# Peptides against a protein of PDB entry 5VZU, part 61

Target 1, 271 residues: chain A of PDB entry 5VZU
Amino acid sequence: GRTLEDIFHEHMQELILMKFIYTSQYDNCLTYRRIYLPPSRPDDLIKPGLFKGTYGSHGLEIVMLSFHGRRARGTKITGDPNIPAGQQTVEIDLRHRIQLPDLENQRNFNELSRIVLEVRERVRQEQQEGGHEAGEGRGRQGPRESQPSPAQPRAEAPSKGPDGTPGEDGGEPGDAVAAAEQPAQCGQGQPFVLPVGVSSRNEDYPRTCRMCFYGTGLIAGHGFTSPERTPGVFILFDEDRFGFVWLELKSFSLYSRVQATFRNADAPSPQ

## One batch from the design tools (peptide; aimed at target 1 Y55 D80)

Design b2_p26_5_s4 (made by RFdiffusion4, then SolubleMPNN; from b2_p26_5, 7 letters changed)
Fold by OpenDDE base, seed 3:
Structure b2_p26_5_s4 (fold): chain B 271 residues (1-271), chain A 26 residues (1-26)
Amino acid sequence: as target 1 above (271 residues)
Amino acid sequence: PLLLPENATYITDVDAFVEWLQKHYE
């Protein structure tokens, strides 16, 4: 078992490393990594780019939000002592919208937990079914040895005559009442509050959200030990703000767009 | 080009870091 001395030693190593990074990162860097901003697409939920994230114990980080068809990803640009830079801190499934209850029921953590775990189970089932279809398709290409079946003679199919009389039956065109697609009320923000027992470092979070999606967050021990994905909720507040509820950790992270414009940060066009 | 220090594995002052990025890589 970890001793109190082991925990203290790990924490002291973290503090020394943090202090070294803060004092050296600007003036003493010998190695640099180039990053490109993801290209914006018309179908992107919001403009992709850099966001300032608040993490529970670790303060502020920079995350790149990018869209990959029906998935969104938050990639750490800056790391923390648990999860280094370049890791995918959040993965969002844009196929699985979370419907939040009314404001009173949003205070109930167990209700949010139920909703998220039901969606998690659907995602698991879809992954199992999609795995079976991919397995069955590979088995049937046994080499059919094309035995040369002998050319049996083409019997001349007789000319069927034309005489079909035009029956008049004037069936009235039943008005297919086009079921008016109720305009998806995607535009009205829902009142938002964190469940009781969910902690946030930033108490000044938006009190209205546009939509929520199922997602998973990456968690790890110190030094990126035993990394795993935990279920959560991606909350879109507006064009420049989103949140993530870490369900198992009972924590909330708020992300706000970096307003800075970087020159020549766009990905090179594929030539 | 947007360049990051490889040793920028943990950042507390994100605003100072963004300003540094602008100064060096714009």
Scores: peptide ipSAE 0.158, ipTM 0.740, DockQ to the pose 0.563
OpenDDE base, seeds 1, 2, 4, 5: peptide ipSAE 0.059, 0.058, 0.086, 0.067; ipTM 0.462, 0.533, 0.661, 0.637; seeds 1, 2, 4, 5 fail the geometry check

Design b2_p26_6 (made by RFdiffusion4)
Pose (drawn by RFdiffusion4):
Structure b2_p26_6 (pose): chain A 212 residues (1-129, 189-271), chain P 26 residues (1-26)
Amino acid sequence: GRTLEDIFHEHMQELILMKFIYTSQYDNCLTYRRIYLPPSRPDDLIKPGLFKGTYGSHGLEIVMLSFHGRRARGTKITGDPNIPAGQQTVEIDLRHRIQLPDLENQRNFNELSRIVLEVRERVRQEQQEGQPFVLPVGVSSRNEDYPRTCRMCFYGTGLIAGHGFTSPERTPGVFILFDEDRFGFVWLELKSFSLYSRVQATFRNADAPSPQ
Amino acid sequence: AELEEVLEAIDEGFVSERLYNLHKMP
């Protein structure tokens, strides 16, 4: 929904062109691999499926939310040269809820950082052996119309890599649940916010034979 | 448009393998 002008500034002009060129080299001679929608589950769930998400200069990407015990997974359906399609973009730890402060403390980025890194450490120890909401100051959000009220927050980690999916790594963050079908992820080390929203469209023949 | 195409293909339960190779772009 833009022209060459609105894009010729600039890093995204490049990424957009590469994508056009690369994808168009397929001239619709394509191979498809099977995917499934995730299993629904009652008590043990807060609703799975496909979501549209903001991935910075790469634009929106489609991400599948699925539940695997005390962890939720976000798997890329569409992706980018940094983190490609088919990868785990996010992992939400559902046993480590993070309390939301009043608005003024939400605004304080360092409080959020200290609190998140604390949980990361408690998690490393374990494994080794709604109210008003606002993003902290200094955290970017491409959306800006992110909901200003939220139901809850959890610790999670996202997967990052340089171009070519080089040296991928987990970085700490915080998952934010807004309503039944909108959620967010604050990328702590990137001071960046990704806003996700449910794909409302219905899909035929997409259920999996079983959870395995 | 591409996202719409992906959603359309997902209606049949498939995803193009070209999307898994985007990391090969120069």

Design b2_p26_6_s1 (made by RFdiffusion4, then SolubleMPNN; from b2_p26_6, 15 letters changed)
Fold by OpenDDE base, seed 4:
Structure b2_p26_6_s1 (fold): chain B 271 residues (1-271), chain A 26 residues (1-26)
Amino acid sequence: as target 1 above (271 residues)
Amino acid sequence: DLIDEVLELLRDGLVPDVLFELHKIP
């Protein structure tokens, strides 16, 4: 059986090989792909764009963050030995906010795990229910054989009977309990710390976050073998930084906005 | 460094093809 040491050595060899291939092929790379930045929308949680990730051993990860209604996506701009470029490395469900506990309980990995797995189960239930509604909606399009309903004769309109007096039933205006607009909590950042046993490459992560959401991350073996989605937490720190906690991997990735004036990266105007 | 060079190409909306093909490295 492969030891943890064998797996680590293999993974380190892959990384050294990647770094070597990056350095050796980059100088000889004459072919480039055009990327376009997603257009910003007013409802976007933060400005979409390119983010540099610090993930595990993989060195450089560049992702495009984009917003799709109540979902956000991180799309790989850089490939790695496990996951090709163009794959959705993270998918965020902006409907499913994760409320972090107090700072003391945030150190407890089992508490975070419980919270995330409870949200995962809700998401699965909603997908099953929505799948059933979509399934039942298709079942009712049996071919209605339009049997020609015979023209039943127009029965004559019976006469308007007389003046019933308007009873002034003074229905008290039921107090419309003004659904208290949950004050748009202008994102007072909450104290943030990684759980014990979650690995971060950089101890220099933000110690305050604005909000967290449920998400899934893509993992695969070498050569994109057995790709699967694992549960995680998207952590919005600020306009230029987000994180992802890979729950099953016990890992944290920090993503920082690429502070570049992108030239010619605007999507061509839809003609 | 390679990162800065890649980031410079990204400023022009360009990604080297080598970065898309890494999963094919045996």
Scores: peptide ipSAE 0.186, ipTM 0.779, DockQ to the pose 0.565
OpenDDE base, seeds 1, 2, 3, 5: peptide ipSAE 0.070, 0.022, 0.078, 0.111; ipTM 0.527, 0.546, 0.510, 0.557

Design b2_p26_6_s2 (made by RFdiffusion4, then SolubleMPNN; from b2_p26_6, 13 letters changed)
Fold by OpenDDE base, seed 2:
Structure b2_p26_6_s2 (fold): chain B 271 residues (1-271), chain A 26 residues (1-26)
Amino acid sequence: as target 1 above (271 residues)
Amino acid sequence: DLIEEVLKLLEEGLVPEVLFELHKIP
């Protein structure tokens, strides 16, 4: 069968062509929608805002990055032939940090795949456990009519005697060497390289990253057919750059902050 | 360049409506 990779590569030229044909026919687009930047919070991983992405087959994309507690969201500002604007192209779980291996092992796609899939299974387990706790809590409010069960007589078990001498077994408390959580040195970027076989439109990506997180990316067929979420890695390079590795597609998307001074993109103050 | 034009419109907080409709290509 064709792999998701084969499907993506074969449709790559077609998608670029479709996007080009469609956009060129609408050169006279006189209708615009207003967008607003999300409010920045002190606890945001980086400043929220607009990012310019190079997405494999689709060429240029604009994504709004926003933070929602322990989740980050990339929302498409530009649509493409597969996914409409306003869709959440990436969803990042900031609870599930991915530790990249050393630079030699980062070249191994199977190693990255293993790490990501292990985190994916943890996320699924947490969702199942949280679903069970929410389900069990509703069932138990049936009124227990306490029928008084009759008092069966407690038989007096006999008082066996006292004399066991205290053996002084001075078991030394084994110092559980608390594995010193190496303080996540927020300042030193880890060396970064894409795995062999991961396609990038440009090899000019940052060769150091701050941190990585588990995430999912949205994929669909033409006209937003059969939309699904695929596992991936969000890579924070710096304040103005992040990447997403699409694991199943073996592709990498680089996103760079749009540095423009948005004069009129501030959200209206909530009245 | 369509990209440069879109970026200029984004500076004004505007997105061309056509970019919301690309998924409707038959």
Scores: peptide ipSAE 0.196, ipTM 0.751, DockQ to the pose 0.594
OpenDDE base, seeds 1, 3, 4, 5: peptide ipSAE 0.027, 0.016, 0.103, 0.146; ipTM 0.466, 0.389, 0.522, 0.570

Design b2_p26_6_s3 (made by RFdiffusion4, then SolubleMPNN; from b2_p26_6, 13 letters changed)
Fold by OpenDDE base, seed 2:
Structure b2_p26_6_s3 (fold): chain B 271 residues (1-271), chain A 26 residues (1-26)
Amino acid sequence: as target 1 above (271 residues)
Amino acid sequence: SLIDEVLELLKEGLVPEVLFELHKIP
């Protein structure tokens, strides 16, 4: 488990790194890039925009959340020593909702891991099936000469026979009380807790969530070495907060909307 | 703080270019 000393050491490393970035790079930065906020759509899960998070050990994480049909994306607006800006730090599959268990079972990391890996396997199967349908459609326009197969006569199957003994076996209908899965009311959040052994930088994460989705996060070594996608859980807390559980890293990142009036950050109207 | 300065620039729709190249810092 992370000791208090480990947390302090990580925090000190973050402060040193941020100070290094500031003193060595930021003060000499005379060049700026323009960003534009994504247009909001009625079908967006929440309003798109800028979110501030806690990612890795760098203390500076700004992401743009945007919606692309049945996918959401977190694009890095700020780079870090591992991952450059413009990369998709998270990719969310809005087709694959994750149902969290009760609060007691949410503490079990193995249960969350099972649920996520089952969804990951479904996503892989769907990708393989969709790849086969696209491949098979091109091949078989060979001219099948329709040889007329002769109509063999359907033989009349005979009509017998009568015996109608009504066995009265009054099997009591066991009331299978179909536990009406109360449709998880889209408006009521469920209690939320991180699994044991998932590291959070801030213990002040929301203790109620609206919904969860399967997603992947980008991880890399220093200098963007060996970039890979790792499975995770996107957790929508509310209109202004979401989280990502990095399953393999056993870490949690919390993102909060940048609450500001943006000047000249609206996308230029399509002329 | 550096984050507050970056957030002020973001309110203007600007990002310091150095933040795109932090992965190149040795």
Scores: peptide ipSAE 0.291, ipTM 0.858, DockQ to the pose 0.617
OpenDDE base, seeds 1, 3, 4, 5: peptide ipSAE 0.289, 0.194, 0.046, 0.233; ipTM 0.858, 0.586, 0.428, 0.600

Design b2_p26_6_s4 (made by RFdiffusion4, then SolubleMPNN; from b2_p26_6, 12 letters changed)
Fold by OpenDDE base, seed 2:
Structure b2_p26_6_s4 (fold): chain B 271 residues (1-271), chain A 26 residues (1-26)
Amino acid sequence: as target 1 above (271 residues)
Amino acid sequence: SLIDEVLEAIRDGLVPEYLFELHKIP
């Protein structure tokens, strides 16, 4: 029978062949599109811009990071045989922060999986509730023709009086010790390690992270067949580096800022 | 997981057709 290794080799050969076919087709017709850097906003988690990301078998790809209120977006600038250029490779929900466990428990893939899937279900519930409120609000504007319902008489229920003494029971207010929200020490990075069994291109990733968020990644078959969103974790390391853990794929992509300065790369001001 | 489904398909002899559908990558 074919081994798992044989199947991976065949898949890699097919992927290389597809890259070769696509590259050979581009030799006859190159279309250039100008790329503009997203405008930076004060509330952006980090400066938006170009990042080089690791995509396993694809190698290095260029991704544009941009911020859209409570969402961050990674858009492929380079395409591959699975996901073409211009697709949103990652979508990050900045409302749903993920708290990583201690360094010992971070090695447990099942613990990370549990945390991510719990957040996924919350996001799904919020989407369902918001869909119901938007649906119910449109239905009720039918013109209620106010037929005058007849005035049924108010029966005078009687005046019963008496004097029951106020018992003084001085229940001490139990000091609800407000669990002091430990101020999220915005300054000290949490120790970070990939779970056992998560593949990385190399072990050269930051060993401390600032914060993590729930997100989804785009996956597809060869030729952008059957595209779908898979759950993952966005990991902010620093101003110039972030990661994405593809949970179902047990893989990690590291993104590093492109340090090149571009002249006239700013988006034209909206007229 | 997608990987576990692929591994099950391999085990069950559904290769290569099922792998073609499940080998979705980013």
Scores: peptide ipSAE 0.300, ipTM 0.613, DockQ to the pose 0.023
OpenDDE base, seeds 1, 3, 4, 5: peptide ipSAE 0.060, 0.225, 0.146, 0.259; ipTM 0.597, 0.536, 0.516, 0.568

Design b2_p26_7 (made by RFdiffusion4)
Pose (drawn by RFdiffusion4):
Structure b2_p26_7 (pose): chain A 212 residues (1-129, 189-271), chain P 26 residues (1-26)
Amino acid sequence: GRTLEDIFHEHMQELILMKFIYTSQYDNCLTYRRIYLPPSRPDDLIKPGLFKGTYGSHGLEIVMLSFHGRRARGTKITGDPNIPAGQQTVEIDLRHRIQLPDLENQRNFNELSRIVLEVRERVRQEQQEGQPFVLPVGVSSRNEDYPRTCRMCFYGTGLIAGHGFTSPERTPGVFILFDEDRFGFVWLELKSFSLYSRVQATFRNADAPSPQ
Amino acid sequence: SSVTAKEDDTAEVEAELEELLAQLEE
């Protein structure tokens, strides 16, 4: 929905062109691999499926939310050269809820950082052996119309890598649930916010034979 | 900026774009 002008500035102008060139070399001679929609589950769930998400200069990507016990997984359906399609883009720890402060403390980025790193440490110990909402100051959001109320927050980690999927790593963050079908992830080390929203479209023949 | 970019990879992206354009010219 833009022209060469709105894009010629600039890192995105490059990424967009590469994509066009790269994908168009297929001239619709493509191989497809099977995927499934995730299993629904009652008590033990807050709703799975496909979501549109903001991935900065790469634009929107489609991400699948699925539940695996006390963890939720976000798996890329579409991806980018940094973190490709088929990878785990996010992992939400559903046993580590994070309390939301009043608006003024939400605005304080360092309070959020200190709190998130605290949970990261408690998690490392374990493994080794709605109200108003606002993003902190200094955290970017491509969306800007992110909902200003939220139901809850959890610790999670996202996967990052340089171009070519080089040296991928988990970085801490916080998952934010807005409503039944909108959620967010604050990328702590990147001071960046990704806003996700449910894909409303209905899919035929997409259910899995079983959870395994 | 990218939420998935670990480092500033602008040079690498430019180099790969130049390679793709060269291939397209052929």

Design b2_p26_7_s1 (made by RFdiffusion4, then SolubleMPNN; from b2_p26_7, 14 letters changed)
Fold by OpenDDE base, seed 1:
Structure b2_p26_7_s1 (fold): chain B 271 residues (1-271), chain A 26 residues (1-26)
Amino acid sequence: as target 1 above (271 residues)
Amino acid sequence: GSISASKDDSEAVRKELEELLKKQKE
């Protein structure tokens, strides 16, 4: 019978062959498109730009990281057999921070899974509630017949009524103890380790992370068949490195900033 | 060994594993 190892070898051979076919097809028709770097904004979590993925059977993956208010996006610059260039490989919800447990509990995949799936459920509930409010507001535009209500007249400016005395009643201001939101100590990096059973192609990932967010990654079959979004964790390591934990796939992708300076890579100013 | 499915490998490997597990139960 086929072993799991046989299935892996066969699948890897297929991917290598597909990659070879795709790369060989480029010799016949190369289309070059200028890529512009997104402008940096003050509220951006890190500087937007090009990041290189060190993962994948397909080898070199380049993504553009960009910020869109409370969302971040990784857009594929390189296509692969599954997901073409221009697709959003990751979408990050910057409203939903993931709190990683201590280093011992970070080894527990089920704990990370619980945390991520709980946040996923909150995101779904928020989407359902926001959908209901938008739905009920549209129904009540019954056709108000524009009856031309007549031009009723200029009623005059009646007079300065008098100085009524300010009664002093000294109602005690109830001290609303503003619960001081303890500023989330966003600044101290915490120890980071991948859960047991999460695979990384590179074990040389940062062992300290700055913060984590809920996100979704795009997965698809060959030729972009059955595309779906799978839950994951965006891990911000530093200004130049981030990761994505693909929860259902039990895989980790490390992305490092492309340090190359590009001439004329800035987006043209919107005229 | 831990079957490291990448995002790109996952659907094909999942499908083949499901088919293999089905055939082992028959």
Scores: peptide ipSAE 0.032, ipTM 0.583, DockQ to the pose 0.070
OpenDDE base, seeds 2, 3, 4, 5: peptide ipSAE 0.032, 0.030, 0.033, 0.030; ipTM 0.570, 0.596, 0.634, 0.620; seeds 3, 4 fail the geometry check

Design b2_p26_7_s2 (made by RFdiffusion4, then SolubleMPNN; from b2_p26_7, 16 letters changed)
Fold by OpenDDE base, seed 3:
Structure b2_p26_7_s2 (fold): chain B 271 residues (1-271), chain A 26 residues (1-26)
Amino acid sequence: as target 1 above (271 residues)
Amino acid sequence: GSISASTDDREKVRADLEKLLEEQKK
């Protein structure tokens, strides 16, 4: 039977071949596209910009992080043998926060899986309900044929008057104290550890996280075959570092901000 | 073919194989 070693060897040969094919494309046609940094907004979770992936055997991976209202997006700046440049590697739903358990229960992969899959189901329900409301609104513009139907008559019917007394009962308005959603103290980082069986390229990841969100990651075979979205967790560590847990792949990717200052990298002002 | 993100392909192959081995033990 094929050993684990045989499968790894065959896969590494395929990876080298795809890397060679990908690199050989540069000899024939180079397409250059200017990249602009996304505009920063006050409500952005962190400053948008370029992040370097510390994962993978592919070499240097660069992702642009941008914010789009209640969504964040990681866009590949570098392509790889699986996923071309310009693809959205991660999509983050900023409406669906993930609450990590205590540090002991964070080691349990099944607990993280439960939490993520419950959020995934809520996201699917909201998409189905929102799709129905958008469909019903368009149908009712049937042409109002204003047929002038006629004037028929007066009937008088009568006067009955009875006097029923105004009972005063002044029921005190119970002040529904709107439980002020205590602004989740965004300041204290939670202890963070990867679940047992989640692979990381290195053990040198931040051991404290600020917040987590539900998201999806793009996966594909070599040559961008069978692309699909897989569920995951976006982990915000700090202003310059985030991670993504690929749930189905049992893997973790760490991203660190590129600290380089680029001249003329700002998006042109919308005219 | 191995389904991969930009993550380490070796780690994915490992995870897929661990899953197959767990399914064969049931």
Scores: peptide ipSAE 0.030, ipTM 0.605, DockQ to the pose 0.140
OpenDDE base, seeds 1, 2, 4, 5: peptide ipSAE 0.026, 0.025, 0.029, 0.026; ipTM 0.593, 0.602, 0.600, 0.589; seeds 2, 5 fail the geometry check

Design b2_p26_7_s3 (made by RFdiffusion4, then SolubleMPNN; from b2_p26_7, 14 letters changed)
Fold by OpenDDE base, seed 4:
Structure b2_p26_7_s3 (fold): chain B 271 residues (1-271), chain A 26 residues (1-26)
Amino acid sequence: as target 1 above (271 residues)
Amino acid sequence: GSISASKDDHEKVKKELEELLKKQKE
């Protein structure tokens, strides 16, 4: 009978063949698009830019990380047999921080799954509520009553209202309890480990993370068939490394900053 | 194993694994 090794070998051969076919199709029609690096903002979680992803059977991918207020986005620079270039491979909700449990409980996939799915349901509720507020605001286009003709401005006279005395009410300065700005503790990195059963292509992932956020990853069939968003966790390791845990796929992707300096890669100033 | 971020790849491997595990119980 087929072994598990045979299944993985055949699967890898098929993916290599699909990747070869997909890349060879572009050899006949190389459309070069100029890519601009996103401008860095002071409020960006890390410097935006190009990241090299190494995950799954697809091998090496390049993703542009950009920040959009309380959202981060990974955009595919390289395509693969499933997801073409220019697609948003990851969308991160920076409003929904994930707190990882202790290192022992981080090994439990079901605990991570619970935490992520609870955040997913909160995000869905917030989207439904915000969708209802936007929907109800459009319904009250009451009938435009016919504008009655502009009645002429009667010039009524300037009646001199009287000298109200200044009451000196010496309101005591209420002690503004200075809400102690909890110093933005540059969050001490917490110990990080992948749950049991989460596949990593490389065991050499950072064992400490700064923070985690809820996100969604794009998955699709070959030729971008049946594209869907799957829940996951964005793991910020440091300024140059982040990961994504694909919850349903039980896989981990590590992304590392491309350190190459690109000349003239800055976005043109908006004219 | 190196699981793809592809739906088809993951579902295919999962299905083949489930079929293999079924045959081992028969």
Scores: peptide ipSAE 0.033, ipTM 0.591, DockQ to the pose 0.150
OpenDDE base, seeds 1, 2, 3, 5: peptide ipSAE 0.030, 0.031, 0.029, 0.032; ipTM 0.570, 0.587, 0.577, 0.594

Design b2_p26_7_s4 (made by RFdiffusion4, then SolubleMPNN; from b2_p26_7, 17 letters changed)
Fold by OpenDDE base, seed 4:
Structure b2_p26_7_s4 (fold): chain B 271 residues (1-271), chain A 26 residues (1-26)
Amino acid sequence: as target 1 above (271 residues)
Amino acid sequence: GSISASKDDSEKIREDLEKLLKKQKE
């Protein structure tokens, strides 16, 4: 009978073949698109740029990380049989920080799942509320019928009324205790471990993270069929490494900065 | 798989496993 190893081997062969077919289809019509590196901004969480993921059967994936105010985005530079190049593989909500529990409770997948799903529901509520405010604002522009220009009544005169009594009210300067904005402590890295049952292709992942955020990842079938967004956690490890925990898939992806210097990769300055 | 494929991969593996387990019970 087929073993589990046989099933995994056959499935891996199918995925390699699909990857080969997908990549070979491009050999007949290579459209080269120039990729520009996103400009770095002082408010960017880390320097934007190219990151390499080495996860799953598809092997090497290149993703462009960019920042868009309170959102970060991973855009596929390399396509795969499921998701073509140019798609947004990850979307990160920088407003929704994930607080990881202590190291013992981080091993509990159900605890991470609870935390992520609670944040997902908040994000959905905020989107519905913001959609209602945008919807109500559009409804009130009924066509203002052009009511006719009523006549110019006259410039009546500038009556001078008088008295300037200087009321001295010495309002005490209420000590506005400036709530000391606790300096954004470059937070000491938190100990990090993957939950039990989350698969990593490599056990050599950073064991300390700077911060985590709620995000969604794009998943699809072969040929980009039934694309959907699945909830996850963006994990910032350092300036050159981030991860994504795919909650529903129980998988982890590590991305490392491509250290290559690209000449003339900067976007042309808007003229 | 690529994480994009990991649903499809996981679903296929699950289906093949379910088929295998069914055949072992018959």
Scores: peptide ipSAE 0.027, ipTM 0.574, DockQ to the pose 0.212
OpenDDE base, seeds 1, 2, 3, 5: peptide ipSAE 0.027, 0.024, 0.024, 0.025; ipTM 0.568, 0.558, 0.558, 0.562; seed 2 fails the geometry check

Design b2_p26_8 (made by RFdiffusion4)
Pose (drawn by RFdiffusion4):
Structure b2_p26_8 (pose): chain A 212 residues (1-129, 189-271), chain P 26 residues (1-26)
Amino acid sequence: GRTLEDIFHEHMQELILMKFIYTSQYDNCLTYRRIYLPPSRPDDLIKPGLFKGTYGSHGLEIVMLSFHGRRARGTKITGDPNIPAGQQTVEIDLRHRIQLPDLENQRNFNELSRIVLEVRERVRQEQQEGQPFVLPVGVSSRNEDYPRTCRMCFYGTGLIAGHGFTSPERTPGVFILFDEDRFGFVWLELKSFSLYSRVQATFRNADAPSPQ
Amino acid sequence: SAPPEYELIGLSKQYPWAELAVKLVE
């Protein structure tokens, strides 16, 4: 929904062109691999499926939310040269809820950082052996119309890598649940916010034979 | 309005820019 002008500034102009060129080299001679929608589950769930998400200059990407015990997974359906399609873009730890402060403390980025790094440390120890909402100051959000109320927050990690999916790594963050079908992820080390929203469309023949 | 219904084809192998393929159910 833009022209060469609105894009010729600039890093996105490059990424958009590469994509167009690269994908169009397929001239619709394509190979498809099977995917499935995730299993629904009652008590042990807060609703799975496909979501549209913001991935900065790469634009929106489609990410699948699925539940695997005390962890939720976000798996890329569409991706980008940094973190490709098919990768785990996010992992939400559902046993480590983070309390939301009043608006003024939410605004304080360092308080959020200290709190998140604390949880990361507690998690490393374990493994080794709704109210108003606002993003902290200094955290970017491509959306800006992110909901200003939220139901809860959890510790999570996202996967990052340089171009070519080089040296991928987990970085800490916080998952934010807004309503039944909108959620967010604050990328702590990037001071960046990704807003996700449910794909409302209905899919035929997409259920899996079983959870395994 | 009701959301559209689609039949799943699969996910393309256009690495790293794979695309979801679906057919509209009329």

